# Ledger of designs, part 153: peptides against a protein of PDB entry 3C66

Target 1, 189 residues: chain A of PDB entry 3C66
Amino acid sequence: KSWANLFEKNDFFFRYKFYLEITAYTRGSDEQHLKWSGLVESKVRLLVMKLEVLAGIKIAHPFTKPFESSYCCPTEDDYEMIQDKYGSHKTETALNALKLVTDENKEEESIKDAPKAYLSTMYIGLDFNIENKKEKVDIHIPCTEFVNLCRSFNEDYGDHKVFNLALRFVKGYDLPDEVFDENEKRPSK

## One batch from the design tools (peptide; made by RFdiffusion4, then SolubleMPNN)

Design b2_p27_5_s4 (from b2_p27_5, 12 letters changed)
Fold by OpenDDE base, seed 4:
Structure b2_p27_5_s4 (fold): chain B 189 residues (1-189), chain A 27 residues (1-27)
Amino acid sequence: as target 1 above (189 residues)
Amino acid sequence: EPEIDIGYSNLPGVNSTDPNYLNVRPK
C-alpha cells in the first residue's frame, strides 16, 4: 500500500469519519518524553498492520507526524485531568485551566522550573466495512497488544506516575482543534 | 458512512457493556 498521498495534512483530517488517537504522556523531563514518545511512535505502524487485517476495517492510515504539546502540571490530579480531557473537542476546553507551554513563555521562571506534562499524539484514520447490517469489530485486542508492547519495552515505562499511553476513538467532528489550521472549518456531524 | 459505537472513548481495558467490540452499523 502506498500511503504517500495520505501523509499530507491538508485533507487527512477531513478524509475519514473516524480516527484513532494514540497519545504518549510524560510527567517528567523532556528527555524522558523524547524516549517514550519516540518508542510509541515507532510502534504505530505495527498497530496499523494489525488493524488493517481485521475484517471490519477497510482502511487504517496513519498520519505521518505527531502533534506535540506540553503543560505546566503541578499535581498528579492535573496529570489525570490532562489524560481525561485531551483528545476530544468536547472536553479539551478544560485544559485551559492549565498553563500551555509555548516558545514565548517557556523561559518564564514560573514555567521553566515547573513540573510539566508532555504530550505526543499520533492519528490513524479509519474506514470500516459496512454491509447494511450491524457488525462487530474487535478493536480492543490489537490496541491492548500495542499498549503492552510499548509498556513492556522498558521497565521504567511501567511507572504510571511518569509514563502513560492512551488510545481514543474519535469522530472527525470531535477531533481536537490542534489538527486544523486557523482557516479550516472542522468537519460537521 | 458507518455509525460506530464503542461504548467508551478510551482504549483499551475500559469497563463497558461490550469491552471487546466496536459496533458498526449503516448510517
Scores: peptide ipSAE 0.033, ipTM 0.652, DockQ to the pose 0.108; fails the geometry check
Fold by OpenDDE base, seed 3:
Structure b2_p27_5_s4 (fold): chain B 189 residues (1-189), chain A 27 residues (1-27)
Amino acid sequence: as target 1 above (189 residues)
Amino acid sequence: EPEIDIGYSNLPGVNSTDPNYLNVRPK
């Protein structure tokens, strides 16, 4: 299977049992988020390269496009809740308590001028080279290096009230609904 | 140096149901 085929949505989210999610969060302007998420996206390939050389990882393949979403986020507690609940099918229903910004509602007066949290999520499909099912793979070092690289790029990104970056390891059956089309069935356990 | 909050120091085994979560915040 070619790299081109791997980067197509239709196959990517069914191909692997495991995924690494990389989410850039911004509670601020869309311009701030565009700069932050763009930086994070530009560094994902470096993380992939570091993951590929780990003995326990057979394959690390990135999906080429980010998933974008935004919520009305009036409080810091709401922003923390988004960061806690997003990225897992098990917990994402908690986000229904917040107003999702859509093309249909973005011009409403109550939404247009409201504080917002912006999310950009990149996905890496993972295949492991482990014989023992109880074996653990340490990804702490490459993930930490990646986050440090992104956060240290600009002093402004040191403001955790505005800019955040999270990595989440999830199973394919627990991917967020956003990665599937309406006609696609979620992978089973 | 940024503070790192993680659920696991490494990925759990293939049979684990626990997710690995990493979030790094500046000090």
Scores: peptide ipSAE 0.031, ipTM 0.613, DockQ to the pose 0.179
Fold by OpenDDE base, seed 5:
Structure b2_p27_5_s4 (fold): chain B 189 residues (1-189), chain A 27 residues (1-27)
Amino acid sequence: as target 1 above (189 residues)
Amino acid sequence: EPEIDIGYSNLPGVNSTDPNYLNVRPK
């Protein structure tokens, strides 16, 4: 099967046992988030290239489209909670304490002018070529270089109160609900 | 399953207590 066929949602989140999540966070305006997330997304291909050449990585395959969400985020503690809990099925239920912004509710007075946290998440499917099950694969270097590249692009992106970037390693059975349709069953352990 | 280390503890930005931010070990 060609790589082109793997860019379809229906196969991508069932194809791999392991995923790397790249999430750009913004507590600010939609315009700020558009610029920040757009920058991060534009650099994902560079990270993929660096991952593919590492020993022990057989495949690093990016999903083509970001997942977008936003929450009412009145406090810095809420913003920290979002960053801690988002990105895994086992922890994402904590986000139910916050108001999810939707197209249906975005014009409500309590939501329209409220402080918001915006999230854009890119996914990379990973397949490993490990001879020994005890062998470690360290992706620290390429991930650190990626984060530094994004953060150094503009001095404004150094403000951690507004802009954040996280990478998370997740197993297929622990992917967030957002990647599956209502009729899809998540992978089992 | 492979043991994976993403080195998140040394990355600038988010601090998470989730072990998936740091590394995953095979069971």
Scores: peptide ipSAE 0.040, ipTM 0.691, DockQ to the pose 0.262
Fold by OpenDDE base, seed 2:
Structure b2_p27_5_s4 (fold): chain B 189 residues (1-189), chain A 27 residues (1-27)
Amino acid sequence: as target 1 above (189 residues)
Amino acid sequence: EPEIDIGYSNLPGVNSTDPNYLNVRPK
């Protein structure tokens, strides 16, 4: 099935047991985030290609649209907390301690000029070739190459106080709530 | 379930205790 066929289906987050989530973080301006996230997003296809050629990976399918979110992030500790807690259903509730920026509140004086952390998250659905052998699938090489590629593109992206990039291997039942519609039930274990 | 190793410990600049979470920062 072509990648194109997956984009038309609302079941992407139900199709796979495993996902690789790629999150670009920016604590800075929207412009900075746009550049950083845009770069990361542009390289995801390269990562997919590298994943697909691994013997243990049957399918690596990217979800084409990023998930965007932003939080008021007054401190560096808050930024670290976001990076630690985001991307897992088990931990994402910790983000409730921060103010989510929404279209409804973005013009509030307390939010408009506040320091923000911007998040753009891409997802890759993974299907593994589980043949009868306990095959260990190692994705560290392609992931490392991807991160290095993104980080080395511009010297500014080396500033971890502003720009961060995280890859998280997540099971379908532990995907963040953002990937599901309000009426969709989270996949079971 | 397949055993998946993301090589977390070997990733440069990774600062996380979660073996499934790669947060790569310059050291």
Scores: peptide ipSAE 0.037, ipTM 0.663, DockQ to the pose 0.470

Design b2_p27_6_s1 (from b2_p27_6, 14 letters changed)
Fold by OpenDDE base, seed 2:
Structure b2_p27_6_s1 (fold): chain B 189 residues (1-189), chain A 27 residues (1-27)
Amino acid sequence: as target 1 above (189 residues)
Amino acid sequence: SSMEKRIKEWQEYNIKLSEELIKKDEE
């Protein structure tokens, strides 16, 4: 079965119990986000490679497409809130306090010129080797290396007021709603 | 099972790591 067939969205987010979410955040221009998210996305394969060599990881399978979203983000506190609440079904409802930018509303005067936070999220499905009971799987190292790699690429990416990068370990049942179609039932615990 | 407990511990640990990574990125 070609890797391509394994990447059908519907199967991917049901296939694994665990996911690593990689979200690039930008509070700035669309151009800034495009550059930042593009960089992050370009490095995901390196993270996958580093994860796959961990003895406790059986599979690290990246989803091929990023999820894109943007919010009106008038304050730094709002930006912090987005970073804190995004990426988990448990907390994502807090984002309802912010205006989601959509194709339908993006041209509204109140939204068009408003400060925005842009989000690009990549997902890696994780399967673990449970048999090696003694091995502690620590993804901290490869994740930290990945963050450092992305942040060090350009000095501008060191500005946390504008550019942020979060890696979140999430259970399948706690994936954000964005990964599921309207007719799909969220995986049960 | 011992295995389930370990998975849970690992999950909790990795969640914390993610939070720490987020915090460090804010610092």
Scores: peptide ipSAE 0.025, ipTM 0.538, DockQ to the pose 0.060; fails the geometry check
Fold by OpenDDE base, seed 4:
Parts: structure tokens; C-alpha cells; sequence
Structure b2_p27_6_s1 (fold): chain B 189 residues (1-189), chain A 27 residues (1-27)
């Protein structure tokens, strides 16, 4: 099936058993997030290339569009909570305790000037070579290299109070609700 | 900071968990 078919959202999040989520977090300005997330997104291709050459990985396909969200984030603890809970269907309900920023509410006085956490999430679908049972797939190396690459690009990105980057390995049934349309049933276990 | 350490540990844990999950599915 051509790469063109992978761009259909509906097939991508049902096609793979495993996904790597790459989330850039920013607790700061929209401008700061744009720069940070843009950098991370620009490097995803390099991560894909490094994953594809691993013997245990048959396919690593990036979803081309980032998922964007933002929350009112008044405290550092809230920011930690977002990073802990986001990216898994099992835990994402905890985010309901925070105010999601939407196009409808962003101009409200209580939201407009409030501290915000911005999230940009990229997804990579993974297919593993099951037959190569003997080879330990060590995705730690390319993932660590990717994080280091992004974090080292600018000294400002070393400030974990503002900028964060998380890589989460998830199964298709545990993908966040954001990747599915309202009428789509999430994959079963 | 304590937060930075926790985030780093979380990231490392998630990567490790990924490896473990891959192994279990291969078993």
C-alpha cells in the first residue's frame, strides 16, 4: 500500500499495534512553543530513519500532522501532571481537571492571560519483526539520541520548567481519544 | 531540579517500557 494511503487519518491509527508518541511540551508563550515544537517536528524524520534501520523494526511510519492542544496550567504541579497523564487513554481523563483551551474560550479573560501548557504530538506507527525473536530491539538508543538532539539545539531548551519532550510507547488500544473521530471505535485489545 | 529529574526518569522509563512490551509481544 502506497505511502499515500498512510495519510488517511482513519487508517493510520488502526493500522499498527504499536505507536511511538513524541510530545513537545511548553509552559510559556505560544511563540516559545512554536519554536520548540517546530524544532522537534523537524527532527522526527531523523528518528524515523534511525528506527527503520533497527533489525527488529519492520516499519516506522510517521503521521504527518501534529496534534495540538493547550491547557490552562497555573502551577508547575499541573505541568507535571499533564506530562504524566497525557498520551494514554488510561490516564488522559485526569486532564479533565484542567481547563482545555479552545478556539471558543481562548479570548475569555480568565484564559487569555492565564499560564498555559502547549502540547504538540507526533505519532509514529511501528511494525516489528516478530520472527526475529532473538534480536533485542533497543529503541532506547535512537530515542535517547533524538531527545539529546532536540534538547541540545538551544540552551533555552534545557529549561525543563518551560520546555519538555516525551517519547511514549503505546498500544493502539491505548491511544489518546484525540486521534479518533467521534464516530470511530478505538481498537480493541 | 526535582522536576527535571522526574521527567528524565519518566522518559527513560517509558523507553524501557517500550522495550519490555516489544519483548512480551514477541514471546
Amino acid sequence: as target 1 above (189 residues)
Amino acid sequence: SSMEKRIKEWQEYNIKLSEELIKKDEE
Scores: peptide ipSAE 0.024, ipTM 0.578, DockQ to the pose 0.109; fails the geometry check
Fold by OpenDDE base, seed 1:
Structure b2_p27_6_s1 (fold): chain B 189 residues (1-189), chain A 27 residues (1-27)
Amino acid sequence: as target 1 above (189 residues)
Amino acid sequence: SSMEKRIKEWQEYNIKLSEELIKKDEE
């Protein structure tokens, strides 16, 4: 059973043509982010359930592990930029203008005490029923409900200066580099 | 704040865009 799960993980980002990215953003403390991202992650299964019952969605498969990253984020504009550019291979290069926090650099004085944006990203692979071409798949409702559910859990999560939640629909060839191993070739168009 | 509004609009736009992309691929 463990091996089958490992193989499924290795092919997850190649298996689907479409992915829904769910990113929890926090510009604040690590503790704040852990609470916020933990909440979001805990609700992803509910979103999956809502997606699976939509006409035109054949499969909604969540990847079980979140992707974690953090950036030095000195300004609110930087925080907006992160939210705008993250989650797509086409745009993620813009994040190179910011300092990525790593285990190697986290203890540097310039990084340790700097304001940070924390990111936790969950992925859902989507497969659509092609045969039902007539039915417009509208994921807006379940996605909006999900956002509202997460945001309404605590009043503090209404502060967009600190806490944000984004859902992005991405094609497999446009997934962020973080989802691929160094030796893996990005899916072609 | 203007920023909060813009972020909200962006999030809503991304959801909408996602829907449009799904529709286009199904066509």
Scores: peptide ipSAE 0.023, ipTM 0.563, DockQ to the pose 0.120
Fold by OpenDDE base, seed 5:
Structure b2_p27_6_s1 (fold): chain B 189 residues (1-189), chain A 27 residues (1-27)
Amino acid sequence: as target 1 above (189 residues)
Amino acid sequence: SSMEKRIKEWQEYNIKLSEELIKKDEE
């Protein structure tokens, strides 16, 4: 099956049992987020390369497009809540307490001038080597190296009040709703 | 299966790692 067919959204989020989510968070301006998320996105290929060389990983396949979202985020506590709850179907319902910024509401006065948290999420599908049952797959090292690489790029990215980066390991059945179309059924456990 | 258990353990470990990475990034 050609690599091209692997990049179709419908097949990608059903193809793997496991995914690595990479989310860049920004509580600040859209411009700040574009710079931060763009940097993170540019480094994902390096993470993929580091994952692929692990003996326990058969395939690390990145999805081609980021998922973008933004929330009204009036407090630091709200920003922490977003980072805690986002990226899992089990917990994402907690985000309903916040106002999602949409094309329909972005021009409302209460939203336009409100502090915002911006999110850009990249996905990597993971397939593991079953035969080497004895090998512990430790993705901690490449993930830590990736975070350090992104954070060290600019001194401004050391401000955790503004810029954050999370890597989350999720099962296909626990992927956020955003990755599925309205007519698609979530993968079963 | 022993494999399913190991995958589960790995998942739990990786979730913890993700949380640790998030916390280290917040400290």
Scores: peptide ipSAE 0.026, ipTM 0.524, DockQ to the pose 0.061; fails the geometry check

Design b2_p27_6_s2 (from b2_p27_6, 14 letters changed)
Fold by OpenDDE base, seed 1:
Structure b2_p27_6_s2 (fold): chain B 189 residues (1-189), chain A 27 residues (1-27)
Amino acid sequence: as target 1 above (189 residues)
Amino acid sequence: SSMEKRIEEWQKYNIELSEKLIEKDEK
């Protein structure tokens, strides 16, 4: 890995004021999640291309590595809660009510056989052209097209009980803790 | 399902909020 790639990684979550989070959720098997998240990740570049051509978007820069997490998810309500609370520093503390699956605990009987929600999150850093104050940047269209593209790939992905896809617009100061190293200070407002 | 509708509404709302946030920071 070139030194340049390491530096770009370290500054990515400080470089932009705005981020688009793309999270693939799976309440099912690891295999199901790998297929679903892999598909979503493969399409992120298409979303970037669509964002870059929008008036008012100066830069759409994808972070190349997904963030992976999984939770014990006993109920559908827990799965809804995960989707609602994940992806924002303001709300992510609610996830502490659920058991995070780690390499250390994954072999525990209570975790190994438990229903799980898997999460894969991609980030796009966004820079906007402030000078064109007159043009409303509508990211709804490309985001909706992206969701439709991912969902239409396989009929199984229409099952919202298993497969979900969320796009969240987040300010740099409200990024999840997972994107920062332990020694990094969160961006200020 | 009621769940699916809520998720769809949530996703839509988040996108809409995103647009509003962009508009506010561009002003």
Scores: peptide ipSAE 0.028, ipTM 0.557, DockQ to the pose 0.114
Fold by OpenDDE base, seed 5:
Structure b2_p27_6_s2 (fold): chain B 189 residues (1-189), chain A 27 residues (1-27)
Amino acid sequence: as target 1 above (189 residues)
Amino acid sequence: SSMEKRIEEWQKYNIELSEKLIEKDEK
């Protein structure tokens, strides 16, 4: 199957048992988020390269497009809640307490002028080489290097009240609903 | 831990590599 078929949305989120989610968070302006998320996205290829050379990783495949969402985020506690609950099907229902910004509601006065949290999420599908039971796969190292690379790019990105970056290791059955189409069945456990 | 055990741990603990966790492990 050609590499091109690997990047079709429908096959990607069913192909792997494990995924690494990379989410850039911004509580601020859309412009701030575009700069931050664009930077993070530009560095994902470097993370993939670092993951692929780990002895325990057989394949690290990035999905080509970010998933984007935004919420009305009036408080810092709401922003912490978003960062805690987003990225897992088990916990994402807690986000229903917040107003999701959509194309249909973005022009409403209560939403237009409200503080917002912006999210951009990249996905990496992971396949592990289990043959060598003695090999330690430590993805913490390349993930830490990636975070440091993104945060060190601009001093402004050191402000955790505005800019955040999270990496989550998730199972295919626990991927957020956003990655599946309405007609797609979530992978079973 | 063996790679298998680490994968099982990842499966069990849904290792959130949040920046906060990374910073805690570096201290």
Scores: peptide ipSAE 0.027, ipTM 0.530, DockQ to the pose 0.092
Fold by OpenDDE base, seed 2:
Structure b2_p27_6_s2 (fold): chain B 189 residues (1-189), chain A 27 residues (1-27)
Amino acid sequence: as target 1 above (189 residues)
Amino acid sequence: SSMEKRIEEWQKYNIELSEKLIEKDEK
């Protein structure tokens, strides 16, 4: 069975207790975001491979498609807020203070020409080998290597005012609402 | 802090994550 067929969206976000969220942020043009997010997405497989070889990780499964969102982001503070609040159900409601760009509103004059923050989020489902209580799983190393790999690809990606990359460890019950369909119930704690 | 809580949650599973990776790509 192809890996692609094994992970229907609905099963993926219920299958694991833990997820690693990889979000590429861009406060700039759509073109800038496309390049940045495309790069990040292209490297996710390498991160998965590095995670899988960690003794404490039983499974690292990437979701095949990114989640895309964009917000009107008039200030740098708004951009920092997006990066702080995004990726957790506990905090994502703070994003309601910003205008979400949608297909319905993107052509509105107030939105069309407004500064935007673009977000592309990849998910990795994680299963851990807890049997060896003594083995510390340090995912920091592969995650740091991943960030460095992405950031070092182009000097422009060093501009944190424009390009950001966040890795968030999230429990299944705290996944953003975007990963669930309207009829799906969020996993319980 | 939100970070401390996250670290505490991860410590339950012996998962060490650098604060720098999770919160701020401050480099």
Scores: peptide ipSAE 0.023, ipTM 0.552, DockQ to the pose 0.070; fails the geometry check
Fold by OpenDDE base, seed 4:
Structure b2_p27_6_s2 (fold): chain B 189 residues (1-189), chain A 27 residues (1-27)
Amino acid sequence: as target 1 above (189 residues)
Amino acid sequence: SSMEKRIEEWQKYNIELSEKLIEKDEK
């Protein structure tokens, strides 16, 4: 791995003022999530390409790896809460009410057989053309097309009780804690 | 389902909010 790739990775979450988060959610089996998240990840490149051609977007840079997490998710309300609260530093503390599944606890009897929500999150760093003040950057179109593309790939992915896909626009100071190392200071507002 | 609709509305809202945030930071 070139030093350049390591350096780019280390500053990725500090380099941009804005990020687009793409999170694939699955309340089901690990196998279901692997298929769903893998599909979503495979389509991120298409979204990037569509973003890059927008006049108001100077750069759309995908982060190379997904962030993976899973929670014990006993109810549908918990699953809604995860989708509402995840992906923002302002709200992610609400997830502390749920049991995070870790490598250390995954074999515990109370966790092993519990319903789970799986999350895979991809990040795109965004730089905008500020000088083009007159053109409204409509990211709605490419984002909607992306969601439709993922959801239409298999009929099973239409089941919102199991499979969900969220796109969240966040500022660097509001990125989830997971993107920073323990020794890294979050970007200031 | 009611949940499906809420999630769809949330996603739409977040995208729309994103556009507004971009416009605000360009000012």
Scores: peptide ipSAE 0.027, ipTM 0.567, DockQ to the pose 0.112; fails the geometry check

Design b2_p27_6_s3 (from b2_p27_6, 11 letters changed)
Fold by OpenDDE base, seed 5:
Structure b2_p27_6_s3 (fold): chain B 189 residues (1-189), chain A 27 residues (1-27)
Amino acid sequence: as target 1 above (189 residues)
Amino acid sequence: SEIEERIKKWQEYNIERSKKLIEEDEK
């Protein structure tokens, strides 16, 4: 791995003012999530291509790996809460009310057989052309097309009780803690 | 920014739509 590649990875979450978060949610089995998240991940490149051709976007740069997490999710309300609160530093503290599944606790009897919500999140760094303030960058269109593409792939993915897909636009200072190393300081406003 | 507002509206719309779909499936 060239030193340049290491620096690029370490600087990814500091390089851009804006990020698009793509999160695949599954309340079900690990197998269901692997299929769903794998599909979503496979389509991210198509979204990047569609974003790059927008006149107001200078750069759309995908991060190379997904961030994965899972929570004990006993109720549908908990699942809704996860989807509402995840993906922003401002709101992610609400997730502390749920039990995070870790390699250390996954074999505990209370966790092993518990209903779970699985999350896989991809990040795209965005750089906008500021000079063309007049060009309305409408990322809604490519984002909607992306969601429709993923959900239409299999009829089962239409079940919102099990499978969900969210795209969130966030500022660098509001990225989730998971994207930073323990020794890294969060970007300032 | 206008972009942020549009994205926020999109997110709100998608959340609302998802809720409606869940409610319709429970009926």
Scores: peptide ipSAE 0.024, ipTM 0.541, DockQ to the pose 0.045; fails the geometry check
Fold by OpenDDE base, seed 4:
Structure b2_p27_6_s3 (fold): chain B 189 residues (1-189), chain A 27 residues (1-27)
Amino acid sequence: as target 1 above (189 residues)
Amino acid sequence: SEIEERIKKWQEYNIERSKKLIEEDEK
């Protein structure tokens, strides 16, 4: 089966039982976020390589495009809430309390000058080797190395008030709504 | 699964660490 079929959005988010979500957060300017998210995205391939060599991982397949969103984020508490609630279908409804920035509303005076949190999320589909259930697959190591790599690239990225990076392990049925089309049925449990 | 639990622990650690770093920068 050609690699080309693996890049179809609809197939990707139904293909795996487990996903690793990599989200770059920025509470600042769009320019700051572009630099930060671009860096993170550029390093995802390294993480994939490190995951693939783990005995318990059969496949680590990155989705090619990031999912991007932004919210009006007037307070640090809001920023923490975004980081806590984003990336899971179970919790993402809490984000409805914040104003989502859209192409339709971004020019509104109340939104244009408002503090914003920017999010860029990369997805890695994971297939585990069930036969090696006895082998403790520790994805903590490569994930930690990845975070450290991204955070250490520039001193500015050490400012957690502005820049954050989260990796979330999510089941396919708990993926955020953003990965599915309106007409697509979410994977069942 | 054990893997899920480990990942969860890692996530919790990462979140906690991030919070601590924010708190340290506020001091």
Scores: peptide ipSAE 0.025, ipTM 0.559, DockQ to the pose 0.046; fails the geometry check
Fold by OpenDDE base, seed 3:
Parts: C-alpha cells; structure tokens; sequence
Structure b2_p27_6_s3 (fold): chain B 189 residues (1-189), chain A 27 residues (1-27)
C-alpha cells in the first residue's frame, strides 16, 4: 500500500505537533533545481528510516508532495535572506520584499530573465515518545548524514552559491502559510 | 524542549560551517 493512499492532504498538517522541513534551494536555472531537488526528494525516505529507528521517535511520516516556490533573487544577500526567513510563519513575511514568481507573471520581461531562487520543501510529521523523558532524542545524527549524502552525490552540489539544503524543526502552529488551504485555520499553540 | 534546542544547535553549526567553506574558496 503506497504511503500516498493513507493520508488525505487535509489532516497531515494538523496531526502532528512537530514537523521537520527539508528545503532544497537553487539559485540558478530551473534545470539545475530539478536535478538538485529531485535528488533530495529521492533520499527523504532514507532519512525517514533513520528517524523511525530512534527510540524517542514514535512516528516519522513524510508528506508525499513537495511544495514548490520561486523568487526573483538578484543578489547573494537576497538568497541568504530567503534561506534565513523561509520555513516559519513567524519570519516568512520578510519574503514579501521579494517578487514571487507565479504562472501569471513568469513571462513578464522583468521576471523572465531575472536571477531566481527555487525552493522545494518536503515535510516529515514527527510524533515523540514522551514517556521516556530520559531518552535524549538526537535527530542531529540522521539529519547530518542526510545532508552529507545529498551534498556528496555530485561535486557541483558543493557550490553553496548555487545549491543549498536546510533542515528546520518547526511546531505545527509555526508552519508556513503555503501548507494550509485558504479556508483552513492555522493550528493554535 | 531539549529536542528543539539540539536541533537549533545543529542548524547553527551547519550554517557556520557553510560560511567557512565559502570563505576558504574565495582565498
């Protein structure tokens, strides 16, 4: 049974108190991003397997679909800002200073040939075993191994000016707006 | 939570390491 059939999209972002966000960043061409994000996405299942075997993790459940976005990114400082601000409701409003690329505006002369940052974000819902307060869950190890695995796959992916990979631990109430439909209310603390 | 703090430290470490690698390549 494919994991895709078990969870309706509508409840995934309300089911867990904690989420791990995996974002692949590319400041370059769409083709470069497709290769990079595709690689990262292909390895997410390995990360899930490594998380599931940790004694303090009851469930690690990946969301099946990546979230895609792109911004006009004229400078390296803008690219750093995107990486700093993206992935949290608390900070994502800073991205409003950049031009979001949409299907409606992508053919505009000011956008078509502009430098772009591409983002692909995968989500893993996490449920922790609270009873063993004594077991320190260390997700640092599997996360580091995952980043190293992705970055070492091709020499080109070592160029941090073009390719980046970030993992962010986020509470359900601080998830980005993109994960909710217009009619859905954000989870409360 | 202790878990959140450990994850935060990991993120900070990786960001710092990435910056150092960029600076070394520019020398």
Amino acid sequence: as target 1 above (189 residues)
Amino acid sequence: SEIEERIKKWQEYNIERSKKLIEEDEK
Scores: peptide ipSAE 0.026, ipTM 0.547, DockQ to the pose 0.044; fails the geometry check
Fold by OpenDDE base, seed 2:
Structure b2_p27_6_s3 (fold): chain B 189 residues (1-189), chain A 27 residues (1-27)
Amino acid sequence: as target 1 above (189 residues)
Amino acid sequence: SEIEERIKKWQEYNIERSKKLIEEDEK
């Protein structure tokens, strides 16, 4: 199957048992987020390359499109909550306590000028070589290197009050709702 | 799985580190 066929949304989030979520967080301006998320997104290919060479990883395929969301984020605690709860179906309901910014509400006075947290999430589908149980797959190394690469690119990105980057390993059945269409059934356990 | 646990530990470590950095800057 051509790479193009592998990146069709319809099957991507059903094809793999495991996914690596890469989320760039920004509590600041949309411009700040655009720069930060753009940088992170630009480096995802490097992470994929590093994942592919791991003996325990058979396939690492990035989804081509980021998922974008933003929340009203009035406090640092709210920002921490977003980072803790986002990226898992089990925990994402906690985000309902925050106001999701949408095209319909973004012009409301209470939302327009409110502090916001911006999120851009990239997904990598992972297939593991389970048969070689003896080879310890250490995704930690390439993930850490990736985070360091992104964070070190600009000194501003070292400010964790504004910019954050999280990598989450998630099972297909625990993917956030955002990756599925309304008519799609979530993968079972 | 061992992989899941290791990744979880990594995530926890990164979160903890981030918190520490924030706390240090507030000092």
Scores: peptide ipSAE 0.023, ipTM 0.535, DockQ to the pose 0.045; fails the geometry check

